# Ledger of designs, part 2: peptides against a protein of PDB entry 2YKT

Target 1, 231 residues: chain A of PDB entry 2YKT
Amino acid sequence: SRSEEMHRLTENVYKTIMEQFNPSLRNFIAMGKNYEKALAGVTYAAKGYFDALVKMGELASESQGSKELGDVLFQMAEVHRQIQNQLEEMLKSFHNELLTQLEQKVELDSRYLSAALKKYQTEQRSKGDALDKCQAELKKLRKKSQGSKNPQKYSDKELQYIDAISNKQGELENYVSDGYKTALTEERRRFCFLVEKQCAVAKNSAAYHSKGKELLAQKLPLWQQACADPS

## One batch from the design tools (peptide; aimed at target 1 R190)

Design b1_p9_1_s3 (made by RFdiffusion4, then SolubleMPNN; from b1_p9_1, 4 letters changed)
Fold by OpenDDE base, seed 4:
Structure b1_p9_1_s3 (fold): chain B 231 residues (1-231), chain A 9 residues (1-9)
Amino acid sequence: as target 1 above (231 residues)
Amino acid sequence: AEPENPWAP
């Protein structure tokens, strides 16, 4: 029946969220944490490299013929520091605005979805059973009427059952339809949240890249000419 | 009490 098909579709949406979306989201969060850790590792390694560059700048500053190159090397390290600060801000946002929020939601969602599905199933079954009972009683009544010498005795009761069946069928269809819409809305909300949070991450990432590009573009011409200038 | 929807606005 139409109601049975829609019921199956509704259950499948909940099952898809529980069995496909949520596990995949947990994996996504785990991969995000790994990515965050790797970027933090890059940050740490870069600090060591540019600290060593500063040391080279100090040596240049102590020289008689390369003093100005010391300043260039210090500027290179300073630009790195500024780029690093932008990266740290991006990482904080990535952690706080995406990973933490998704983790909190996905961990709570199993309990919620299980309860929601169970509630839907219980009510759907209740309405279905009531309909089936009414249909069965009508069938029994019709059999009794066919065997009776006075079938008209049962006509009013038959009409009452027909009306009851029609009403219960309509109620069941409406309930299942609303359930399906609700389930689809729940699924869409989860994807929309992910998209929106990823957009925020993308904006922060763009800001990081832009800042780095701007800083380097500003200084690079100066650094490139430093060796051509007489001491 | 029914669990709260963690994705609710």
Scores: peptide ipSAE 0.457, ipTM 0.927, DockQ to the pose 0.882
OpenDDE base, seeds 1, 2, 3, 5: peptide ipSAE 0.447, 0.452, 0.451, 0.452; ipTM 0.924, 0.926, 0.925, 0.926

Design b1_p9_1_s4 (made by RFdiffusion4, then SolubleMPNN; from b1_p9_1, 4 letters changed)
Fold by OpenDDE base, seed 4:
Structure b1_p9_1_s4 (fold): chain B 231 residues (1-231), chain A 9 residues (1-9)
Amino acid sequence: as target 1 above (231 residues)
Amino acid sequence: SEPQNPWEP
C-alpha cells in the first residue's frame, strides 16, 4: 500500500543516518584530528627551523662583511612568525568550530535517533493495528450479514466501520507522510551543518593563505637583492 | 523525557 511504502522509506532514512552517515562522520572527525595533529607537527618543526635561521642571522650580524644579511635573515624569520600566527588561528577554528562540535553532535545522535525512530514506529504500528482491527471487524460483520435472514440489521454498523476505516486510513497516511518529511529534514540538517562548518573552515584557511602570500610577496624582492648590494 | 536533538540550532 501507499502507506506501507512510505513507512519503509521513512525507516530507511533513519537507518541510513544511523548506519551510514554517523559512522562516516565519526571517521571524518578522526581524519580531521589526524590532519590537525600533522599540521601541529609542521608548526613545531617549522619553529625549530626558523629559530635556527635566526641564529644564522645573529652570526651574520656579528660579521664585518655580512652584517646587512643578518637583517634579511631576521626578516625572513619574522615573516614566518606572522604566517604561523595565522596558521594557529586557523587551527583553533578548525578544532573548535568543526571537530569539537561535530564530535559532540555525533555522540549524542545515537540516542536521539533511536528514540525518534522508536516513537515513530510505535505510533505508526498503533495506527496500523487500529486500522487492521476495523477492517477485520467489517469483514466479520459482512460475513454475518450474508448469513442472516435480516441483513438490514447490520447496515448501519457496516457504514460506521466503513467510515472509521476511511478516517483511520487517512490518518495513517498523513502520519507516515509527515514522518517521512521529518526524517528527510533530519538528514538534510546534518549535511547542511557539515557544509556550513566546512565553509567557515575554508574561509579561515583562505585568510591564512592570503596573509602568507601577501607577506612573502612584499618582502621577497628585497631579500633577492640583498646579495647583489654589497655593504 | 525524550532525548534532545543534537542537530537543532
Scores: peptide ipSAE 0.420, ipTM 0.921, DockQ to the pose 0.844
OpenDDE base, seeds 1, 2, 3, 5: peptide ipSAE 0.413, 0.419, 0.416, 0.415; ipTM 0.918, 0.921, 0.919, 0.920

Design b1_p9_2 (made by RFdiffusion4)
Pose (drawn by RFdiffusion4):
Structure b1_p9_2 (pose): chain A 225 residues (1-144, 151-231), chain P 9 residues (1-9)
Amino acid sequence: SRSEEMHRLTENVYKTIMEQFNPSLRNFIAMGKNYEKALAGVTYAAKGYFDALVKMGELASESQGSKELGDVLFQMAEVHRQIQNQLEEMLKSFHNELLTQLEQKVELDSRYLSAALKKYQTEQRSKGDALDKCQAELKKLRKKPQKYSDKELQYIDAISNKQGELENYVSDGYKTALTEERRRFCFLVEKQCAVAKNSAAYHSKGKELLAQKLPLWQQACADPS
Amino acid sequence: SAPADPYAP
């Protein structure tokens, strides 16, 4: 009887994956694409900014008394080119290693999940029907206490076997369904961890490039007196 | 044919 409760829980897990998880994953993929489209806009504009900044650096390079300021502005643009390309690296860890792989899995999963739930429902129903029939045949023999005919005993053995088979099938079906759910959350967590490692490398690169150059830049217009 | 699990390890 708890078996029937477990049977409904299992159907509910497959339904949750097909109707809640995969659609939310479709939405997450869409947000990720918008995010990358926006990140591309920033990388482009950062280019215009830094070229405008190099132009100022060229002017200071050609003047009397401000040449070293020209060098400072060149170095600022250079630091940004090095930071940006550590960012473009985190950006491709986003496209090829996250968005593409998610889209690939979710595409195949619709058919896989529809088929797995259906196969499970058919197998569970077939085992239940065979058990009910064996039990009905036995009830017929028994109707028309510590005694049992040869045939009654054979039905008792068959019912015991089929009941054990049905309960194991439902028990294993539930474990499998929870595992399908956890594998999908694990893959999502893993793809996010990978993008996160590249975000750490990007931010670490920025900290050290600036920690190196920033004091010299702050000194360039200090009072020499 | 039966579909394979895309999230299989």
Fold by OpenDDE base, seed 5:
Structure b1_p9_2 (fold): chain B 231 residues (1-231), chain A 9 residues (1-9)
Amino acid sequence: as target 1 above (231 residues)
Amino acid sequence: SAPADPYAP
């Protein structure tokens, strides 16, 4: 029946969230943590490299013929420091605004969805059983009427059952339809949350890249001329 | 009581 098919679809939405979406989200969080760790590692390794570059700048500054190149090397290291500060801010946002929030939600969601599905199933079954009971009673009444010498005696009661069945059928269909819409909304809210949080991270990442590009674009022409113009 | 909606506004 239409109601049975819609019921199956509703249950499948909840099952898809619980069995596919949430496990995949947990994996996404895990991969995010790995990515964060790798970027933190890059930050640390880069610090060592540019600290060594500063040392080269110190040596140039102590030289008689290359003193001005010391300032260039220091500027290169300083620009990196500023870029790295922006990266650290991005990583903090990545952790606090995406990973932590997703982790909290996914941990709580299994219990919530199980309860929501169970509530829906219980009420759907209750309405279905009530409908089945009315249908069974009508069938019994019709059998009794066929065996009676006065079938007209049961006509009013038959009409009452027909009306009751019609009403209960409509209520069941409406309930299942609303249940399906609710389930789809539940699924959409989860994807929307992920998209919104990922957008926030993307904005922070863009800020990091933009800052780095701007700083390098401002200084690079000066650095490129340093050897040609020892002034 | 039923668990709270983790995606509630």
Scores: peptide ipSAE 0.463, ipTM 0.923, DockQ to the pose 0.839
OpenDDE base, seeds 1, 2, 3, 4: peptide ipSAE 0.459, 0.460, 0.459, 0.462; ipTM 0.921, 0.922, 0.921, 0.922

Design b1_p9_2_s1 (made by RFdiffusion4, then SolubleMPNN; from b1_p9_2, 5 letters changed)
Fold by OpenDDE base, seed 4:
Structure b1_p9_2_s1 (fold): chain B 231 residues (1-231), chain A 9 residues (1-9)
Amino acid sequence: as target 1 above (231 residues)
Amino acid sequence: SEPENPWAE
């Protein structure tokens, strides 16, 4: 029946969220944490490299013939520091605005979805059983009427059951339909949240890249001339 | 009491 098919569809949506989406989201979060850790590692390694560059700048500054190159090397390290600050801001946002929030939601979602599905199933079954009962009673009445010498005796009751069946069928269909819409909305909400949070991360990432590009573009010509123009 | 929807925003 139409209601049965829609019921199956509704259950499948909940099952898809619980069995496909949520596990995949957990994996996504795990991969995100790994990515964050790797970026933090890069940051730390870069710090060591540019600290060493500063040391080279110090040596240049102590020389008689290369003093001005010391300043260049210091500037290179300083630009890195500024770029690093932008990266740290991006990582903070990545962690706090995406990973943490997703983790909190996905951890709570199993309990919520189980309860929601159970509630839906219980009510759907209740309505279905009530409908089936009315249909069965109507069938019994019809059998009695066919065997009776006075079929008219059952006519009013038959009409009552027909009306009850019609009403219960309508109620069941509406309930299942609403349930399906609700389930689809829940699924969409989860994907939309992910998209929106990823957009926020993308904006922060863009800011990081833009700042780095600007800083390097500003200084690189100066650095390139440093060896050609001894002071 | 029913669990709260963690995605309700």
Scores: peptide ipSAE 0.425, ipTM 0.920, DockQ to the pose 0.862
OpenDDE base, seeds 1, 2, 3, 5: peptide ipSAE 0.418, 0.425, 0.424, 0.422; ipTM 0.917, 0.920, 0.919, 0.918

Design b1_p9_2_s2 (made by RFdiffusion4, then SolubleMPNN; from b1_p9_2, 4 letters changed)
Fold by OpenDDE base, seed 4:
Formats: C-alpha cells, sequence, structure tokens
Structure b1_p9_2_s2 (fold): chain B 231 residues (1-231), chain A 9 residues (1-9)
C-alpha cells in the first residue's frame, strides 16, 4: 500500500542517518583532527626553521660586509611569524567552529535518532493495528450478514466500520507522510550544517592565504634587490 | 524525557 511504502521510506531515512551518515561524519571528524594535527606539526617545524633563519640574520648583522642582509633575513622571519599567527587563528576556528561542534552533535545524535525512530514506529504501528482491527471486524460482519436471513440488520454497523476504516486510513497516511517529511528535514539539516560550517572554514582559510600573499607581495621585491645594493 | 535534537537550530 501507499502508506506501507512511505513507512518503509521513512524508516530508511532514519536508518541511513544512523548507519551511513553518522559513522561517515565520525570518520570525517577523525580525519579533520588528523589534518589539524598535521598543520600543527607544520607550524612547529616551521618555527624551528625560521628561528634558525634569525640566527643567520644575527650572523649577517655582525659581519662588516653583509650587515644589511641581516635585516632582510629578520624581515623574512617576521613575515613568517605574521603568517603563522594567521594560521593559528584559522586552526582555532577549524577546531572550535567545525570539529568540536560536529563531534558534540554526532555523539548525541544516536540517542536522539533512536528515540525519534522508536516514537514514530510505535505510533505508526498503533495506527496500523487499529486500522487492521477495523478491517477485520468489517470482514467478520460481512460474513455474518451473508449468512443471515436479515442482512439489513448489519447495514448500519457496516457503514460505521467503513467510515472508521476510511478515517483511520487517512490518519495513518497523514501520519506517515508527516513522518517522512520530518525525517527528510532531519537529514537535510545535518548536511546543511556541514556545508555551512565548511563555508566558515573556507573563509578562514582564504583569510590565511590572503594575508600570506599580501605580506610576501609587499616584501619580496625588497628582498630580491638586497644583494645588488652596496653595503 | 525525550532526548533533544542536537541538530536543532
Amino acid sequence: as target 1 above (231 residues)
Amino acid sequence: SEPSNPWAP
């Protein structure tokens, strides 16, 4: 029946969220944490490299013939520091605005979805059973009527059951339909949240890249000419 | 009490 098919579809949406989406989201979060860790690792390694560059700048500053190149090397390290600060801001946002929030939601969602599905199933079954009962009673009544010498005795009751069946069928269909819409909305909300949070991450990432580009574009011409200039 | 929807706005 239409209601049975829609019921199956509704259950499948909940099952898809629980069995496909949520596990995949947990994996996504795990991969995000790995990515964050790798970026933190890059940050740490870069610090060591540019600290060493500063040391080279110090040596240049102590020399008689390369003193001005010391300033260049210091500027290179300073630009890195500024870029790094921007990266750290991006990482904080990535952690706090995406990973943490998704983790909290996905961990709570199992309990919510189980309860929601159970509630839906219980009510759907209740309505279905009530309908089936009315249908069965109508069938019994019709059998009695066919065997009776006075079938008209059962006519009013038959009409009552027909009306009850019609009403219960309509109620069941509406309930299942609403359930399906609700389930689809729940699924969509999860994807939309992911998209929106990923957009925020993208904006922060763009800011990081822009800052780096701007700083380097400003300084690179000066650094490129430094060796050609007399001391 | 029913669990709250963690994805609710």
Scores: peptide ipSAE 0.449, ipTM 0.925, DockQ to the pose 0.879
OpenDDE base, seeds 1, 2, 3, 5: peptide ipSAE 0.439, 0.446, 0.442, 0.444; ipTM 0.922, 0.925, 0.923, 0.924

Design b1_p9_2_s3 (made by RFdiffusion4, then SolubleMPNN; from b1_p9_2, 5 letters changed)
Fold by OpenDDE base, seed 4:
Parts: C-alpha cells; structure tokens; sequence
Structure b1_p9_2_s3 (fold): chain B 231 residues (1-231), chain A 9 residues (1-9)
C-alpha cells in the first residue's frame, strides 16, 4: 500500500542517518583532527626553521660587509611570524567552530534518532493495528450478513465500519506522510549544518591566504633588491 | 523526557 511504502521510506531515512551519515561524520571529524594536528606540526617545524633564519640574520648583522642583509633576514622571519599567527587563529576557529560542535552533535544524535524512530514506529504501528482491527471486524460482519436471513440488519453497522476504515486510513497516511517529511528535514538539516560550517572554514582559510599574500607582496621587492645595493 | 535534538536550530 501507499502507506506501507511511505513507512518504509521513512524508516530508511532514519536508518541512513544512523548507519551511514553519523559514522561518516565521525570519520570526518577524526580526519579533521588529524589535519589539525598536521598543521600544528607544520607550525612547529616552521618555527624552528625561521628561528634558525634569525640566527643567520644575527651573524649577518655582526659582519662588516653584510650588515644590512641582517635586517632583511629578520624581516623575513617577522613576516613568517605574522603569517603563522594568522594560521593559528584559523586553526583555533577550525577546532572550536567546526570540530567541537560536530563532535558534540554526532555524539548526542544516536540517542535522539533512536528515540525519534521508536516513537514514530510505535505510533505508526498503533494506527496500523487499529485500522487492521476495523478491517477485520468489517470482514466478520460481512460474513455474518451473507449467512443471515436478514442481511439488512447489518447494513448500518457495515457503513459505520467503512467510514471508520476510511478515516483511519486517512489518519495513517497523513501520519506517515508527516513522518517522512520530518525525517527528510532532519537529514537535510544535518547536511546544511555541515555546509554552513565548511563555509566558515573556507572564509577563515581565505583570510589566512590573503594575509600571507599581502605581507609577502609588500616585502618581497625590498628583499630582492637587498643584494644589489652596495654596502 | 525525550532527548533533545542536537541539530535543532
């Protein structure tokens, strides 16, 4: 029946969220944490490299013939520091605004979805059973009527059961339909949240890249000229 | 009490 098919579809949506989406989201969060860790590692490694560059700048500053190049090397390290600070801000946002929030939601969602599905199933079954009962009673009544010398005696009751069945069928269909819409909305909400949070990450990433580009574009011409200038 | 929807707005 249409109702049965829609019921199956509704259950499948909940099952898909529980069995496919949520596990995949947990994996996504795990991969995000790995990515964050790797970027933190890059940050640490970069610090060591540019600290060493500063040391080279110190040596240049102590020389008689390369003193001005010391300042260039210091500027290079300083620009890196600024870029790194921007990266750290991005990572903080990535952690706090995306990973933490998703982790909290996905952890709670299993309990919620289980309860929601169970509630839906219980009510759907209740309505279905009530319908089946009315149908069975109508069938019994019709059998009695066919065997009766006065079938007209049962006509009013038959009409009452027919009306009851029609009403219960309609109620069941509406309930299942609403359930399906609700389930689809729940699924969509989860994807939309992910998209929106990824947009925020993308904006933060763009800001990081823009800042780095601007800083380097400003200084690079000066650094390129440094060796051409006589000391 | 019904568990709260963690994805509710």
Amino acid sequence: as target 1 above (231 residues)
Amino acid sequence: PEPENPWAP
Scores: peptide ipSAE 0.444, ipTM 0.926, DockQ to the pose 0.880
OpenDDE base, seeds 1, 2, 3, 5: peptide ipSAE 0.435, 0.443, 0.440, 0.441; ipTM 0.924, 0.927, 0.926, 0.926

Design b1_p9_2_s4 (made by RFdiffusion4, then SolubleMPNN; from b1_p9_2, 5 letters changed)
Fold by OpenDDE base, seed 4:
Structure b1_p9_2_s4 (fold): chain B 231 residues (1-231), chain A 9 residues (1-9)
Amino acid sequence: as target 1 above (231 residues)
Amino acid sequence: SEPENPWAL
């Protein structure tokens, strides 16, 4: 029946969220944590490299013939420090605004979805069973009427059962339809949240890249000239 | 009490 098909579709949406979306989201979070860790590793490695660059700048500053190049090397390291600070801000946002929030939601969602599905199934079954009962009673009544010498005795009761069946069928269809819309809304909400949070990450990433580009663009011409102009 | 929807926001 239409109601049975829509019921199946509704259950399939909940099952898809529970069995496909949520596990995939957990994996996404895990991959995000790995990515964060790798970026933190890059940060640490870069610090060592630029600290070593500072040491080269110190040596240049101590020299008689390359003193001004010491300042250039220090500026290069300082620009890196500023870029690194921007990266750290981006990583904090990535962790706090995306990963932590998704982790909290996905952990709670299993319990929520199980309860929501169970509630829906219980009510759907209750309405279905009530309909089936009315249909069965109508069938029994019709059998009694066919075997009766006075079938008109059952006419009013038959009409009452027909009306009750019609009403219960309509109620079941409406309930299942609303259940399906609710389930689809729940699925969409999860994807929308992911998209919105990923947009925030993208904005933060853009800010990091922009800041780095600006800082380097400002200083690079100066650094390129440093060897051409001996002091 | 029914579990709260973690995605309600």
Scores: peptide ipSAE 0.407, ipTM 0.918, DockQ to the pose 0.837
OpenDDE base, seeds 1, 2, 3, 5: peptide ipSAE 0.398, 0.405, 0.404, 0.401; ipTM 0.915, 0.918, 0.917, 0.917

## One batch from the design tools (peptide; aimed at target 1 L108 R189)

Design b1_p10_1 (made by RFdiffusion4)
Pose (drawn by RFdiffusion4):
Structure b1_p10_1 (pose): chain A 225 residues (1-144, 151-231), chain P 10 residues (1-10)
Amino acid sequence: SRSEEMHRLTENVYKTIMEQFNPSLRNFIAMGKNYEKALAGVTYAAKGYFDALVKMGELASESQGSKELGDVLFQMAEVHRQIQNQLEEMLKSFHNELLTQLEQKVELDSRYLSAALKKYQTEQRSKGDALDKCQAELKKLRKKPQKYSDKELQYIDAISNKQGELENYVSDGYKTALTEERRRFCFLVEKQCAVAKNSAAYHSKGKELLAQKLPLWQQACADPS
Amino acid sequence: ELEELEKVFE
């Protein structure tokens, strides 16, 4: 009987994956694509900014008394080129390693989940029907206490076998369904962890490049007196 | 076919 409760829980897990998780995953993929489109806009504009900044650096390089300021502006643009390309690295860890792999899995999952739930429902119903029939045949013999005919005993053995088979099937079906759900969340967490490692390398690169160059830049227009 | 698809998510 708790078996029937478990049977409904299992159907509910497959329904939750097909109707809640995968659609939300489709939405997450869409937000990720928008995010990358936006990140591309920033990388492009950062280019225009830094070229405008190099132009100022060229002007200071040609002047009397401000040449070193020209060097400071060149270095600022250079630091940004090095930071940006550590960012473009985190960016591709986003496209090839997260968005593409998610889209590949979710594409195949619709057929896989529809088929797995269906196979489970058919197998569980077939085992339930065979058990009910064996029990009906036994009830017929028994109707027309510590005594059992040869045939009654054979039915009792068969009912016991089929009931054990049905309960194991529902028990294993539930464990499998929870595992399908956990694998999909685990893959999502892993893809995010990978993008996060690259975000750590990007931010670490920025901290050190700036920690190196920033004091010299702050000194360039200090009072020499 | 179903077993092959299952492997995608292992």
Fold by OpenDDE base, seed 2:
Structure b1_p10_1 (fold): chain B 231 residues (1-231), chain A 10 residues (1-10)
Amino acid sequence: as target 1 above (231 residues)
Amino acid sequence: ELEELEKVFE
């Protein structure tokens, strides 16, 4: 029936969220943590590299003929420090705005979805059972009427059951339809949450890249000319 | 339980 098909669709939405979306989201979080760790590793490795660059700058500053190049090397290291600061802010945002929040939500969602589905199923079954009961009673009444010498005695009750069945059928269909819409809304809400959190991360990432580009664009021409202009 | 867990992804 239409109601049965709609019911199946509704349950499938919840099932898809619980069995596909949430596990995939957990994996996404795990991959995010790996990505964060890798970026932190890059930051650490870069620090060592640019610390070594500073040492080269110190040597240049102590030299007789390359003193000005020491300043260039120091500037390179300083620009890196500023870029690193932006990266750290991005990573902090990535952790706090995306990973932590998603992890908290996905953990709670298992219980929520189970409860929501259970509530829907309970009410759907209740309405279905009530409908079935009315249908059974009508059938019983009709059998009784056919065996009676006075079928008119049961006409009013028959009409009442017909009306009740019609009303209960409509109620069940409406409930299941609303349930389906609710389930789809729940699914959409989860994707929207992910998108919104990812947008926050994207903004911070953009800031990191913008700052780096700006700083390097400003200084790179100066650095490129340093060897051509000995003091 | 459902009421306590509402709006998980809001």
Scores: peptide ipSAE 0.170, ipTM 0.797, DockQ to the pose 0.805
OpenDDE base, seeds 1, 3, 4, 5: peptide ipSAE 0.145, 0.143, 0.160, 0.101; ipTM 0.792, 0.788, 0.796, 0.782; seed 4 fails the geometry check

Design b1_p10_1_s1 (made by RFdiffusion4, then SolubleMPNN; from b1_p10_1 with E6R K7S)
Fold by OpenDDE base, seed 3:
Structure b1_p10_1_s1 (fold): chain B 231 residues (1-231), chain A 10 residues (1-10)
Amino acid sequence: as target 1 above (231 residues)
Amino acid sequence: ELEELRSVFE
């Protein structure tokens, strides 16, 4: 029946969230943590590189003919420091606003989905069983009427069962339909949450990239001219 | 409890 098919679809939505979406989200979180760790590693490695650059700047400052180039090298290292500070801020937000929150939510979601599905199944079965009972009683009544010398005495009761069956069938169909809509809404909500959190990450990332671009654009012409203008 | 858990993704 249509109600049975819709019931199967509803259960499949919950199953898909529990068996596909949530495990994939856990993997996403794990990959995010790996990404964060790698970026932290980049920051550390970059510090060593630019510390060495500062050392080169110190040597230039100690020279008689290259003192001004020392300042250039120091500026390069300083700009890097500022860019890295921005990256660290982005990483903090990435961790606190995305990874931590998703981790907490996905852990709790298994319990919620299980309970929600069980509640739906219980009520669906209850309504289905009530309908089946009414149908069985109507069938029994019709058999009695066929074997009776006075079938007309059962006519009013037959009409009552027919009405009851119609009402219960409608209630079941409506309940299953609402259940399906609810399940789809639950699925969509989870994707929307992910999208919104990823938008926040994107904004933070954009801020990091723009800050770096601005700082480098401001200084690069000066650095490029340094060797052409000896002191 | 269900309502509390549901709000997690809202």
Scores: peptide ipSAE 0.183, ipTM 0.828, DockQ to the pose 0.869
OpenDDE base, seeds 1, 2, 4, 5: peptide ipSAE 0.061, 0.160, 0.167, 0.170; ipTM 0.781, 0.769, 0.788, 0.829

Design b1_p10_1_s2 (made by RFdiffusion4, then SolubleMPNN; from b1_p10_1 with E6R)
Fold by OpenDDE base, seed 2:
Structure b1_p10_1_s2 (fold): chain B 231 residues (1-231), chain A 10 residues (1-10)
Amino acid sequence: as target 1 above (231 residues)
Amino acid sequence: ELEELRKVFE
């Protein structure tokens, strides 16, 4: 029936969230943590590299003919430091605004979805059973009426059951329909949450990239001319 | 309980 099909669809939405979305989200979080670790590794390695660059700058500053190049090398290292600061802020946001929050939410979601589905199933079954009962009673009544010498005796009761069945059928259909809409809304809400959190991360990432671009754009021409203009 | 849990992903 239409209600049965709608019921199946409703349950499938919940099942999809619980069995597909949430596990995938957990994997997404795990991959995010790996990504974070890799970026942290890059930043650490970069520190060593640019510390070594500073050392080269010190040597240049101590030279007789390359002192000005020492300043250039120091500037290069300093720009990197500033870029690194922005990256660290981005990583902090990535961790706190995305990964941690998603992790907390996905763990809580299991209980919520289970309870929500159970509630829906219980009520759906209750309404279905009530409908079935009325249908069964009507059938019994009709059999009794057919065997009776006075069928008119049961006419009013038959009409009452017919009306009750109609009402219960409508109620069941409405409930299941609403349930389906609710389930779809739950699914959409989860995707929206993910999108919104990703947007927050994207903003911080953009700030990192923008700062780096600005700093390098400002200094790179100067650095490129350093060897052509000895002091 | 459901209302409290509904705060998930909000």
Scores: peptide ipSAE 0.153, ipTM 0.819, DockQ to the pose 0.855
OpenDDE base, seeds 1, 3, 4, 5: peptide ipSAE 0.125, 0.143, 0.138, 0.123; ipTM 0.807, 0.814, 0.807, 0.809

Design b1_p10_1_s3 (made by RFdiffusion4, then SolubleMPNN; from b1_p10_1, 3 letters changed)
Fold by OpenDDE base, seed 1:
Structure b1_p10_1_s3 (fold): chain B 231 residues (1-231), chain A 10 residues (1-10)
Amino acid sequence: as target 1 above (231 residues)
Amino acid sequence: ELDELRSVFE
C-alpha cells in the first residue's frame, strides 16, 4: 500500500544515517586527525630546516665579504616563522572547530536517532494496528450480516466502521508522510552541519595561503637581487 | 530526551 511504501522509505532514511552516514563521519574524523598529525609533523620538520638556515646566515654575517647575505638568510627564516605561525593557527581552528565538535556530536547521535526511529515506529504501529482492528471488525460484521436472517440489523454499524477505516487510513497516511519529511530533514541537517564546518576550515585555509603569499611577494624581489648587488 | 539530543547537529 501507499502508506506501507512510505513507511519503508522513512525507515530506510534513518537506517542510512545510522549505518552509512555516521560510520562514514567517524572515519572522516579519523582521517582528519591523521591529516592534522601530518601537518604538525611538517611544522616540526620545517623548524629544523629553517633553524639550519639561520645557522648559515650567522656564518655569512661573520664573513668579510658576505655580510649582507646573512641578513637575507635571516629574513627568509623570519618569513617562514610567520607563515608557520599562521599554519598553527589554522590547525588550532581545524582541531577545535571541526574535529572536536564532530567527534562529540557523532557519538551522541546514535542515541538520538535510535530514539527518534523508535518513537516513529511505535506511533506508526499503533495507528496501523488500530486500522487493522477496524478492518477486521468490519469483515467480521459483514460475515455475520451475510449469515443473518436480518441483515439490516448491522447496516448502521457497518457504516460506522467504514467511516472509521477511512479516517484512520487518512491519519496513518498523513503521519507516515510527515515522518518521511522529518527523516529527510534530519539527514539534510547533518550534511549541512558538515558543510558549514568545512566552510570554516576553507576560510582558515584561505587566510593561511593569503598570508604566505603576501609575505613572500614582499620579500622575494629583495632576496633575488641580493647576489647581483654586492656591497 | 529527544529534544536535548536533537540539538546535536543544530
Scores: peptide ipSAE 0.186, ipTM 0.844, DockQ to the pose 0.878
OpenDDE base, seeds 2, 3, 4, 5: peptide ipSAE 0.087, 0.086, 0.102, 0.155; ipTM 0.777, 0.771, 0.771, 0.833

Design b1_p10_1_s4 (made by RFdiffusion4, then SolubleMPNN; from b1_p10_1 with K7S)
Fold by OpenDDE base, seed 2:
Structure b1_p10_1_s4 (fold): chain B 231 residues (1-231), chain A 10 residues (1-10)
Amino acid sequence: as target 1 above (231 residues)
Amino acid sequence: ELEELESVFE
């Protein structure tokens, strides 16, 4: 029946969220943590590299013929420091605005979805059972009427059951339909949440990249000419 | 059992 099909669809939405989306989201979070760790590793390694560059700058500054190149090397290291600061901010955002929030939500969601599905199933079953009961009673009544010498005795009650069945059928269909819409909305909310959090991270990432671009664009021409301008 | 179910992703 239409209601049965829609019921199956509704349950499948909840099952898809619980069995596909949420586990995938947990994996996504795990991969995000790995990514964060890798980026932290990059930042650490970069620090060592540019600290060593500073040392080279110090040596240049102490030289007789390359003193001005010391300043260039220091500037290179300083630009890196500024870029690194932006990266750290991006990483904080990545952690706090994406990973942590997703992790909190996904853990809570298991209980929520289970309860929501259970509530839906309970009410759906209740309405279905009530409908079945009325149908069974009508059938029973019709059998009695068929064997009776006075079928008119049961006519009013038959009409009552017919009306009740119609009403209960409509109610069940509406309930299941609403349930399906609700389930789809729940699914959409989860994807939207993910998108929104990714957008927040993207904004911070953009800031990091723009800062780097700006700083390097400003200084790179100066650095490129440094060797051509002996002091 | 729950009086009102609110989505955690709202």
Scores: peptide ipSAE 0.257, ipTM 0.780, DockQ to the pose 0.615
OpenDDE base, seeds 1, 3, 4, 5: peptide ipSAE 0.250, 0.251, 0.250, 0.225; ipTM 0.779, 0.776, 0.777, 0.787

